# Peptides against a protein of PDB entry 6IDX, part 285

Target 1, 380 residues: chain A of PDB entry 6IDX
Amino acid sequence: KELAKLSADVTFATEFINMDGIIVLTRLVESGTKLLSHYSEMLAFTLTAFLELMDHGIVSWDMVSITFIKQIAGYVSQPMVDVSILQRSLAILESMVLNSQSLYQKIAEEITVGQLISHLQVSNQEIQTYAIALINALFLKAPEDKRQDMANAFAQKHLRSIILNHVIRGNRPIKTEMAHQLYVLQVLTFNLLEERMMTKMDPNDQAQRDIIFELRRIAFDAESDPSNAPGSGTEKRKAMYTKDYKMLGFTNHINPAMDFTQTPPGMLALDNMLYLAKVHQDTYIRIVLENSSREDKHECPFGRSAIELTKMLCEILQVGELPNEGRNDYHPMFFTHDRAFEELFGICIQLLNKTWKEMRATAEDFNKVMQVVREQITRA

## One batch from the design tools (peptide; made by RFdiffusion4, then SolubleMPNN)

Design b2_p26_4_s1 (from b2_p26_4, 18 letters changed)
Fold by OpenDDE base, seed 1:
Structure b2_p26_4_s1 (fold): chain B 380 residues (1-380), chain A 26 residues (1-26)
Amino acid sequence: as target 1 above (380 residues)
Amino acid sequence: SAEKEKKRQEAIEQQARRLKEQRRAQ
């Protein structure tokens, strides 16, 4: 207890470290000796002293043994651990992840996001904050190849639903730190959309062309048997498709693939359109057919609108940007759906279509409509 | 990008500062 208090003093810390005192603390944790009277209290003070000593930056985190990491990870994975030990153990793991790439690799092997979910299902907001902060640290330190795996762990319906139900919809005010950690988590998750946002459509890729054809099929041929192979279109069918792509509101109605060669938003716009067409088919068909039946120059071009809206949403959500200090603005909707970006797109495209009608817009008013829609989205 | 890696390092350092501050507030 006195050691934990004194460890906050830099002079004491320097002397204690010079006496190999930190090695003694690490060995106490490594031993796992539960036989001592007041073991939990002693361990909590040991972990406090260790953190305070390491916070002086005199000793490298790389001095920590694999046995120490396993003991700390063990305190986080055990269901019947004292809250004081759990809190300090989460903070130690986060500190290790942030300060050492070598320790990150070892911790990422010992701890799964699934094990941290149990620490979100508690009434203690501090424990919840430490658990989300550790997830964010793991996400920040993850190599590019593993970031998608981290996201897939979030797309597991359990983590987002637990955050929604136990953190966001909790009967308590969200503290500033928790709000920041939720913001960080949102930003890091939306950054995975950057690859698709920066992917150009290849106009010669048949699989990508088949997606555009599927958008046409869902809008205009919803009752027609999928058995008509997309390749057998006579010249009359090509002319029909050009008309249909014009009715879909593509800028290049001859070759709609060209509209997706601009990055941003690249293929991410096509992903959003396909998601809308498959998951919200009635909404998609309604938007397309309402505008395709108009000959009054007040038609809202769906394809162009969807591309520019996807780009706008990427700008608003800062897709491809890293978290900034002092931000604590998170969207609760991010935690309501597994495909939160695509669901946001589906809401915003309906808002755009409504705003277009209310403004009695023409194709010349397109930029004005987009400006009004931007203001509506940013005020919500 | 070198600029993205710099921003990533800044975000890591910010997270580490916030962790230290959170512990001191307890």
Scores: peptide ipSAE 0.562, ipTM 0.950, DockQ to the pose 0.816
Fold by OpenDDE base, seed 3:
Structure b2_p26_4_s1 (fold): chain B 380 residues (1-380), chain A 26 residues (1-26)
Amino acid sequence: as target 1 above (380 residues)
Amino acid sequence: SAEKEKKRQEAIEQQARRLKEQRRAQ
């Protein structure tokens, strides 16, 4: 206990480290010797002293043995561990992940997302905060190729619904630190959209053109089987498609693929349109057909609106920006669905279509409508 | 980009600082 207090002092820490004191503490953890009177309390103080000593940055985290990592990971993976040991073990693992790429790799192999998620299903908000913070640390330190796999593991393990039910809808007010960790998790997850946001459509890619054609099919031929790819378009079919792409509200009625060559939002806008058309088909068809039947110049251009809305949502959600210090603004909606961005797009495109009607807008009012919609989204 | 990697390192350092502050408040 006194060692744990004194370890916060840099002078004491320097002397204790010079006496190989850290090595003694690590060996105590590595031994796993449960035969000591007050073992849990002694271990909790040992782990505290270890953290305080390591916080001085005098000793490299890379000095830590694989046996020590396995013991700490063992305290996090075991269902019945003392809360004081669990808390310190989560903090040690997070410190290891943040300070060493070698330790990150070892910890990422020893600990599953499912084990960390189990620590969210508790009434202790401090344990929940340490568990989310460790998830965020692992996500921050993950190589780019593994970040999508982590996000898939979050969906598979129902991370969002567990956070929603056990943290956000918990009987306790959310503390500032938990709000920040939820914000960090949101930002890191939305950053996975950056690749698609910065991907230009290739107007010559037939698979990408087939998605635009599928949007047309769903809107105008909803009962037609997708297997009836209308064969090589006769000039009449090309002229029909140009009319249909105009009714869909694309800027380039001849080649809608050109509307997706601007980055941002690039292909992410097409992904949102396709998601809306497949998952919320009735909403999509309603929006498109309502505007396609208008001859009064008050038609809302769906294609153009969807592209500019996707860009606006990327700006509002700061897609591609890393977490900022002091930000605690998380969206509860993000934790309601695994495809939260596309669902938000589906809500906002309906809001845009409503606002367009209320304003009695024409194509000349487009930027003014988008400004009003931005204000509505940012106030919600 | 090099700028994104710098911002990522800054986010890691901020996370590490917040962890220290959280532990000291307990």
Scores: peptide ipSAE 0.600, ipTM 0.957, DockQ to the pose 0.819; fails the geometry check
Fold by OpenDDE base, seed 4:
Structure b2_p26_4_s1 (fold): chain B 380 residues (1-380), chain A 26 residues (1-26)
Amino acid sequence: as target 1 above (380 residues)
Amino acid sequence: SAEKEKKRQEAIEQQARRLKEQRRAQ
């Protein structure tokens, strides 16, 4: 206990480290010897002293043994560990992950997201904060090749649902640190959209063109009797599709693939449009047909609007940006659905379509409509 | 990009600092 307090002093820490004191503390943890009177209290103070000593930056985290890592990971994986030991063990793991890439690799093998999820289901907000912070640390330190796999593990309905139900909808006020860790997790999750946001459509890729054709099919052929025989000449068919792509509100109604060559938002806009068309088909068809039937110059160009809205949402949500200090603005909405970005797009495209009508907008007012919609989204 | 990697390192350092501050507040 006294050692844990004194270890916060840099002079004492330097002298104690020079006497191999930190090695003695690590060996106490490595031994796992539960035979001592007040073992749990002694261990909690040992872990505190270890953290305080390491916080001086005198000793490299790479000095830590694999046995020590396994013992600390063991305290986090055990269901009946003392809360004081669990808290310090989570903090040690996070410190190891943040300070050493070699320790990150070892910890990522020893600890599963499922084990950390169990610590989110507890009534202790401090333990919940340390668990989310460790998740964020693992995500930050993940190599690029493993980020998507980690992302897929986080996109599992279970983590999202537990955070929503046990943290956000908990009967206790969210502390500033928890709010920041939720913000960090949100930002890191949105960074998974960056690849699609920066992917240009290839106008020569038939599979990508088939998605645009599917958008046309869902909008116009789903209500049309399939009896329109395939026999109308290739030119009439091309002219028909050009009309349909104009009615869909693409800027390039001859080759809509060209509208998706700009990054951002690239292919992410097409993903949002396809999600809307498949998951919210009635909403999609209504928006498209309502604007396609207008010859009054007050038509809202769906295709153009969807692209610019996707870009705007990427800007608002800072897709591809890393978490900043002092931010604690997490969006509870992003924990309500597994495809929260696409669902937000579906809400916002309806808002855009409504705002366009209310403003009696024309194509010349497009930027003004987008500004009003931006203000509405950022105030919600 | 090199700039993105720099921002990632800054985010890691901020996370490490916040962890240290959180422990001191307890």
Scores: peptide ipSAE 0.559, ipTM 0.950, DockQ to the pose 0.822
Fold by OpenDDE base, seed 2:
Structure b2_p26_4_s1 (fold): chain B 380 residues (1-380), chain A 26 residues (1-26)
Amino acid sequence: as target 1 above (380 residues)
Amino acid sequence: SAEKEKKRQEAIEQQARRLKEQRRAQ
């Protein structure tokens, strides 16, 4: 206990490290000898002293043995561990992950997100915070090729639902640190959309053109009797599609693929449109047909609106930006659905369509409508 | 980009500072 307190002093820490004191502490952990009276208390103070000593940056984190890492990982993976040991073990793992890429690799092999999920199901918000912080540390240190795997582990409905039910909907007020860790996790997860946001559509890619054609099909052919298969020549068919793409509100009604060549939002806008059309088909069809039946200047251009809304949402959510210090603003909706961005898009496109109608907007009012919608989204 | 990697390193350092502060508050 006194050692743990004194280890916070840099002068004492320097002298103690020079006396190989930290090596003695690491060996105590490595030994795993549970036979000592008050072992849990002694171990908790040992881990505290170790952390305080290492926090001075005098000793490299790479000095720790694989046996030490396995013991610490063992305390985190054991179901019946003292809370004080668990807390310090989570903090040690996070410190190791953050300070060393070599230790990150070893820890990523020894610890699964599934093991950390168990520490989110507890009533102790401090343990929950350490567990989310360790997940965030693992995500931050993950190589680019492994970030999607980490995200897939997060997108496992289990982690999201546990955070929602045990953290966000918990009976306790969320502390500032937990709110920050939830913000960090949200930012790191939304950053996976950056690839799609920066992917330009290739107007020559048939598979991408087939998605635009599917949007047309869902909007106009889903209720049309298949008997009106337009047996009319290829030119009439192209002219028909041009009309349909105009009714869909694309800027380039001849070749809608050109509307997705701008990055941001690139292909992410098309992904959102397709998600809306497939998952919320009635909402999609309603929005398109309500505007397509209007021969008046008050038609809301769905295609253009969806692209600009996707871009706006990327800006609001700071897609591609890394987490900033002092922010603690997280969206609970992110934890309610696995496709939270696309669901947000689906809510916001309805809001846009409503706002357009209420304003009696024309194509000239487009930017003004988007500004009003931005204010509505950012105030909600 | 090099800038993105710098921002990532800054985020890691921020996380490490917050961990120290969280431990000291306990």
Scores: peptide ipSAE 0.560, ipTM 0.950, DockQ to the pose 0.837

Design b2_p26_4_s2 (from b2_p26_4, 20 letters changed)
Fold by OpenDDE base, seed 2:
Structure b2_p26_4_s2 (fold): chain B 380 residues (1-380), chain A 26 residues (1-26)
Amino acid sequence: as target 1 above (380 residues)
Amino acid sequence: MKEKEEKKKKAIEAFAKRLIEQRRKQ
């Protein structure tokens, strides 16, 4: 206990480290020997002293043995561990993951996200905080090939549901530390959109072109009597599609795929449009048809608007930016829906369409409408 | 930086309120 308190002092820490004190503490953990009276209390103070000593940055985290890592991971994976040991073990693992890529690899092999999820289902907010912190650390340190797997684990309705029900909707006020970890998790979740935001459409990819064709089909063929079979000529079909793509508000009416070659927002804009068209079909059809039936210069170009709105939302949400340690602003909504960005897009595109009508905008007013919409999104 | 962060915070808080309000109207 006194050692753990003194370990926070850098002068004491330096002298204790010079006396191989950390090595003694690590060996006590590595031994795993439960034979001592008050083992749990002694271990909790040992782990506290270890963490406080390591936080001075005098000793590399890479000094720890694989046996030490396995013991600490064992305290996190075991169902019945003293809360004081569990808390310190989570904090040690977080620090290991953050400070060392080699320790990340070892820890990622020993601990599953499922084991960490169990620590979110407890009433102790400190345990919940350190569990989310370790999840966030594992996500931040995940190599590119594993980021999507971690993302999928985070995108699992289960983790979001547990965070929502046991953390956010818990009977306790959210502390600043927990709010920060929820913010970090939210930022990391939105950073998964970065790949799609930076993916250019290939105009020659037939599968991507079929998505654009599906947007046309949903907008125009869903209400059209099947008797309007597109006329037999391939040229008449191309000319018909050019008209439809104009009515959809694409900038390139001949080849709408060209509108998605700009990054950002690249393919993410197409994903948002397709999500709107499939999940909110009535809203999509209404927005498209309300603007396609106008022969007046007051038509809101849906395709162009969707692309520029997606880009704007990425800018507002700082997609691709790292979380800031000073921030604690999380949004419970992003934990209520798996497709929270696409739902945000669906709300904001309706706001854009409304604002366009209210302003009596023309194509020349496009940038002014987008500015007003940005202000509405950011002030609201 | 802080001003951009505060704008982001407000933007998303507002979105959260609007979505809750839309779900209450459904």
Scores: peptide ipSAE 0.006, ipTM 0.347, DockQ to the pose 0.026; fails the geometry check
Fold by OpenDDE base, seed 5:
Structure b2_p26_4_s2 (fold): chain B 380 residues (1-380), chain A 26 residues (1-26)
Amino acid sequence: as target 1 above (380 residues)
Amino acid sequence: MKEKEEKKKKAIEAFAKRLIEQRRKQ
């Protein structure tokens, strides 16, 4: 107890480290010797002193043994561990992951995100905070090949649902530390969109062109009698599609694929449009047809608007950027749905369409509408 | 690709260092 308190002092820490004091603490953990009176309390103070001493940065985290890592991971994986030991063990694992890539590799072999999810299903917000912090550390340090697997584990409806129900909708106010960890988790989750955001459409890829054609089909062929036989000559069909792509509000009416060659937002804009068209079909059709029937120059160009809105959302959400330490602003909405980014896009495109109408905007007002929409989104 | 990946790795390492330094102040 006294050691744990004194370990916060840099002068004491320096002297204690020079006396191999950290080695003694690590050996106490490694031994697992439950034979001592008040073992749990002693272990909790040992782990506290170890963490405080290591936080001075005098000793490298790479000094820890694999046996030490296994003992700490064991305290996190065992269901009947004292709350005080569990909390310190989570904090130590997080610190190990953050400080050392070699320790990350070892820890990622010993613990699963599924085990950490169990620590979110508790009433103790400090345990929940350290569990999310460790998840965030693992996600941050994951190599690119494993990041997608972690992403898929985070894309699991289960983790998001547990965070929503047990953390965000918990009976306790969210502390600043938890709010920061939720923010970090959101930023790291949105960074998974970076690949699609930076993927250029290939205008020659038929499969990608078929998606654009599907957007046209959903918007315009839903009312057309199947009697428009596929036999009208290739030129008349191309001319018809050019008109339809103009009504969809693409900038390039001849080859809409060219609108998706700019990165950001690249293919991510097409993903959002396809999601809207399939999941919110009535909303999509309404937005497109309301603007396609206008001849008054007040038509909102859906295709252009969807691309620029996707880009704007990526900028607002800082897609591809690292979390900022001073921020704790998280959006609960991102835990309510598996496709939360696409759902946000669907809300924001309706807001954009409404704002365009209210402003009586023309194509010349496009940037001004986007600025107003940006202010509306950032104030919400 | 490799240069972007290396920049990301350095940025992650710099972020991890800053997170550690914030904990020292709590």
Scores: peptide ipSAE 0.109, ipTM 0.713, DockQ to the pose 0.332
Fold by OpenDDE base, seed 4:
Structure b2_p26_4_s2 (fold): chain B 380 residues (1-380), chain A 26 residues (1-26)
Amino acid sequence: as target 1 above (380 residues)
Amino acid sequence: MKEKEEKKKKAIEAFAKRLIEQRRKQ
């Protein structure tokens, strides 16, 4: 207990480290000797002293043994561990993951996100905070190939529903530390959109062209039997498609694929449009047909609006940026749906169309409408 | 407000029908 308190002092820490004091603490953890009276209390103070000593940055985290890592991971994976030991063990694992890529690899083999989910189902907000912090650390340090797997684990209805029901909708006020971890988690989740945001459409990719054609089909052929495969379109049929792409509000009516060559938002805008068209088909058809039926120059170009809105949402959500340590602003709505970004797009595109109508906007007012919509989104 | 929305909905439905009919005549 006194050691844990004194370990916060840098002068004491330096002297204690020079006496190999950290090595003694690590060996106490490694030994796992349950034979001592008050072992749990002694272990909790040992782990506290270890953290406080390591926080001085005098000793590398790479000094820890694989046996030490396995013992700490064991305290996180075992049922009915003392809350004080569990909390400190989560904090130690977080610090290990953040400070060392080699320790990340070892910890990622010993601990699963599924085990950490169990620590979110408790009433203790500190345990919940450190569990999310460790998930965030694992997410941040994951190599590119594994980052998408962690993303998919977040998109898993289970993790988001547990965070929503046990953390966000819990019976306790959310502390600043928890709010920060939820913010970090949100940012890391949105950073997975960066690849699609920076992917240019290839105008020669037939599969991508078929998506644009599907957008046209859903908007204009919804009552016509899908049996008319796009046979080799006669010049009349090509001219008809050019008219349809103009009605969809693409900037390039001849080749709408060219509108998706700008990054950001690249292919992410097409993903949002396709999601809206398939999941919210009635809303999509309504928006397209409302703007296509106007002949008063007050048409809202859907295709252009969808692209610029996707770009704006990426800017507002800071897609591709690292989380800021000073921020704790998280949005509970992003934990309600697995496709939360696409659902946000679907809400915001309706808001944009409403705002366009209210302003009596023309194509010349496009940037002014986008500014008003930005203010509305950032205040919501 | 409701009457304007209902008129607008009918106008959209009528436009959609006209668009489909024009495509069947080509």
Scores: peptide ipSAE 0.000, ipTM 0.241, DockQ to the pose 0.007
Fold by OpenDDE base, seed 1:
Structure b2_p26_4_s2 (fold): chain B 380 residues (1-380), chain A 26 residues (1-26)
Amino acid sequence: as target 1 above (380 residues)
Amino acid sequence: MKEKEEKKKKAIEAFAKRLIEQRRKQ
């Protein structure tokens, strides 16, 4: 107890470290479970002193043994651990992950996101905060190949549902620290869209062109049996498609694939359009047909609007940027849906279409409409 | 691609360092 209090002092910490005192603390943790049943309070103070000493940055986190990591991970994975030990163990693991890529690798082998989810189902907001902080640290430090797996684990309706129900919709006001961790988690989740946002469409890729053709089919041929294979393109069919791509509001009516060659938003705009067309088909068809039937120059070009809206949403959400310190602004909506970005796009494209009508806009007013829509989205 | 990945890695490392420094101030 006194050691834990004194460890906050840099002068004491320096002398204690010079006496190899931190090695003694690590060995106390390494000695394992028989001490825990009788000395939970002593262990909690040992872990506190260890954190305070390490926070001075005098000793490298890489000094910790694999046995130490396993003991700390054991306290996080065991259901009957004292709350004070659990809290400090989560904080230690987070600090290890943030400070060392080598420690990240070892911790990622010992702990699953599934084990951390159990610590979100508690009434203690501090435990919940440290659990999300550790998830965020693991997400941040994950190599690119493993980030998608963590994303898939987050997109698993379970983690998101638990955060929504036990944290966001909890009976307690959200503290600043929790709001920051939710913001960080949101930003890290949206950063997975960066790859698609920076993926240029290949105008020669048939599979990518077939997606654009599917958008046309859903809008104009919704009652026609899918049995007409896309491959039988007679010249009359190509001319028909050019008309349909004009009605869809693409800038390049001859080759709509060219509209997706600009990055950002690249293929992410096409993903949003396809999601809207498949998941919200009635909304998609309505937006396309309402504008395609207009001959009064007040048609809202869906294809162009969807591309520029996707780009604007990426700018507003800072897709590809790291989270900023001191920001605590998270959107609860992003925890309600697995495809939260695509759902946001679906809401915003309806807002854009409404705003276009209200402004009685023409193609010349396009940029003005986008500015008004940006202001509406950023104020919501 | 490699240069962007390396820039992202450096940015992540810089962000992790800032998070650590912020915790030391609390």
Scores: peptide ipSAE 0.116, ipTM 0.719, DockQ to the pose 0.321

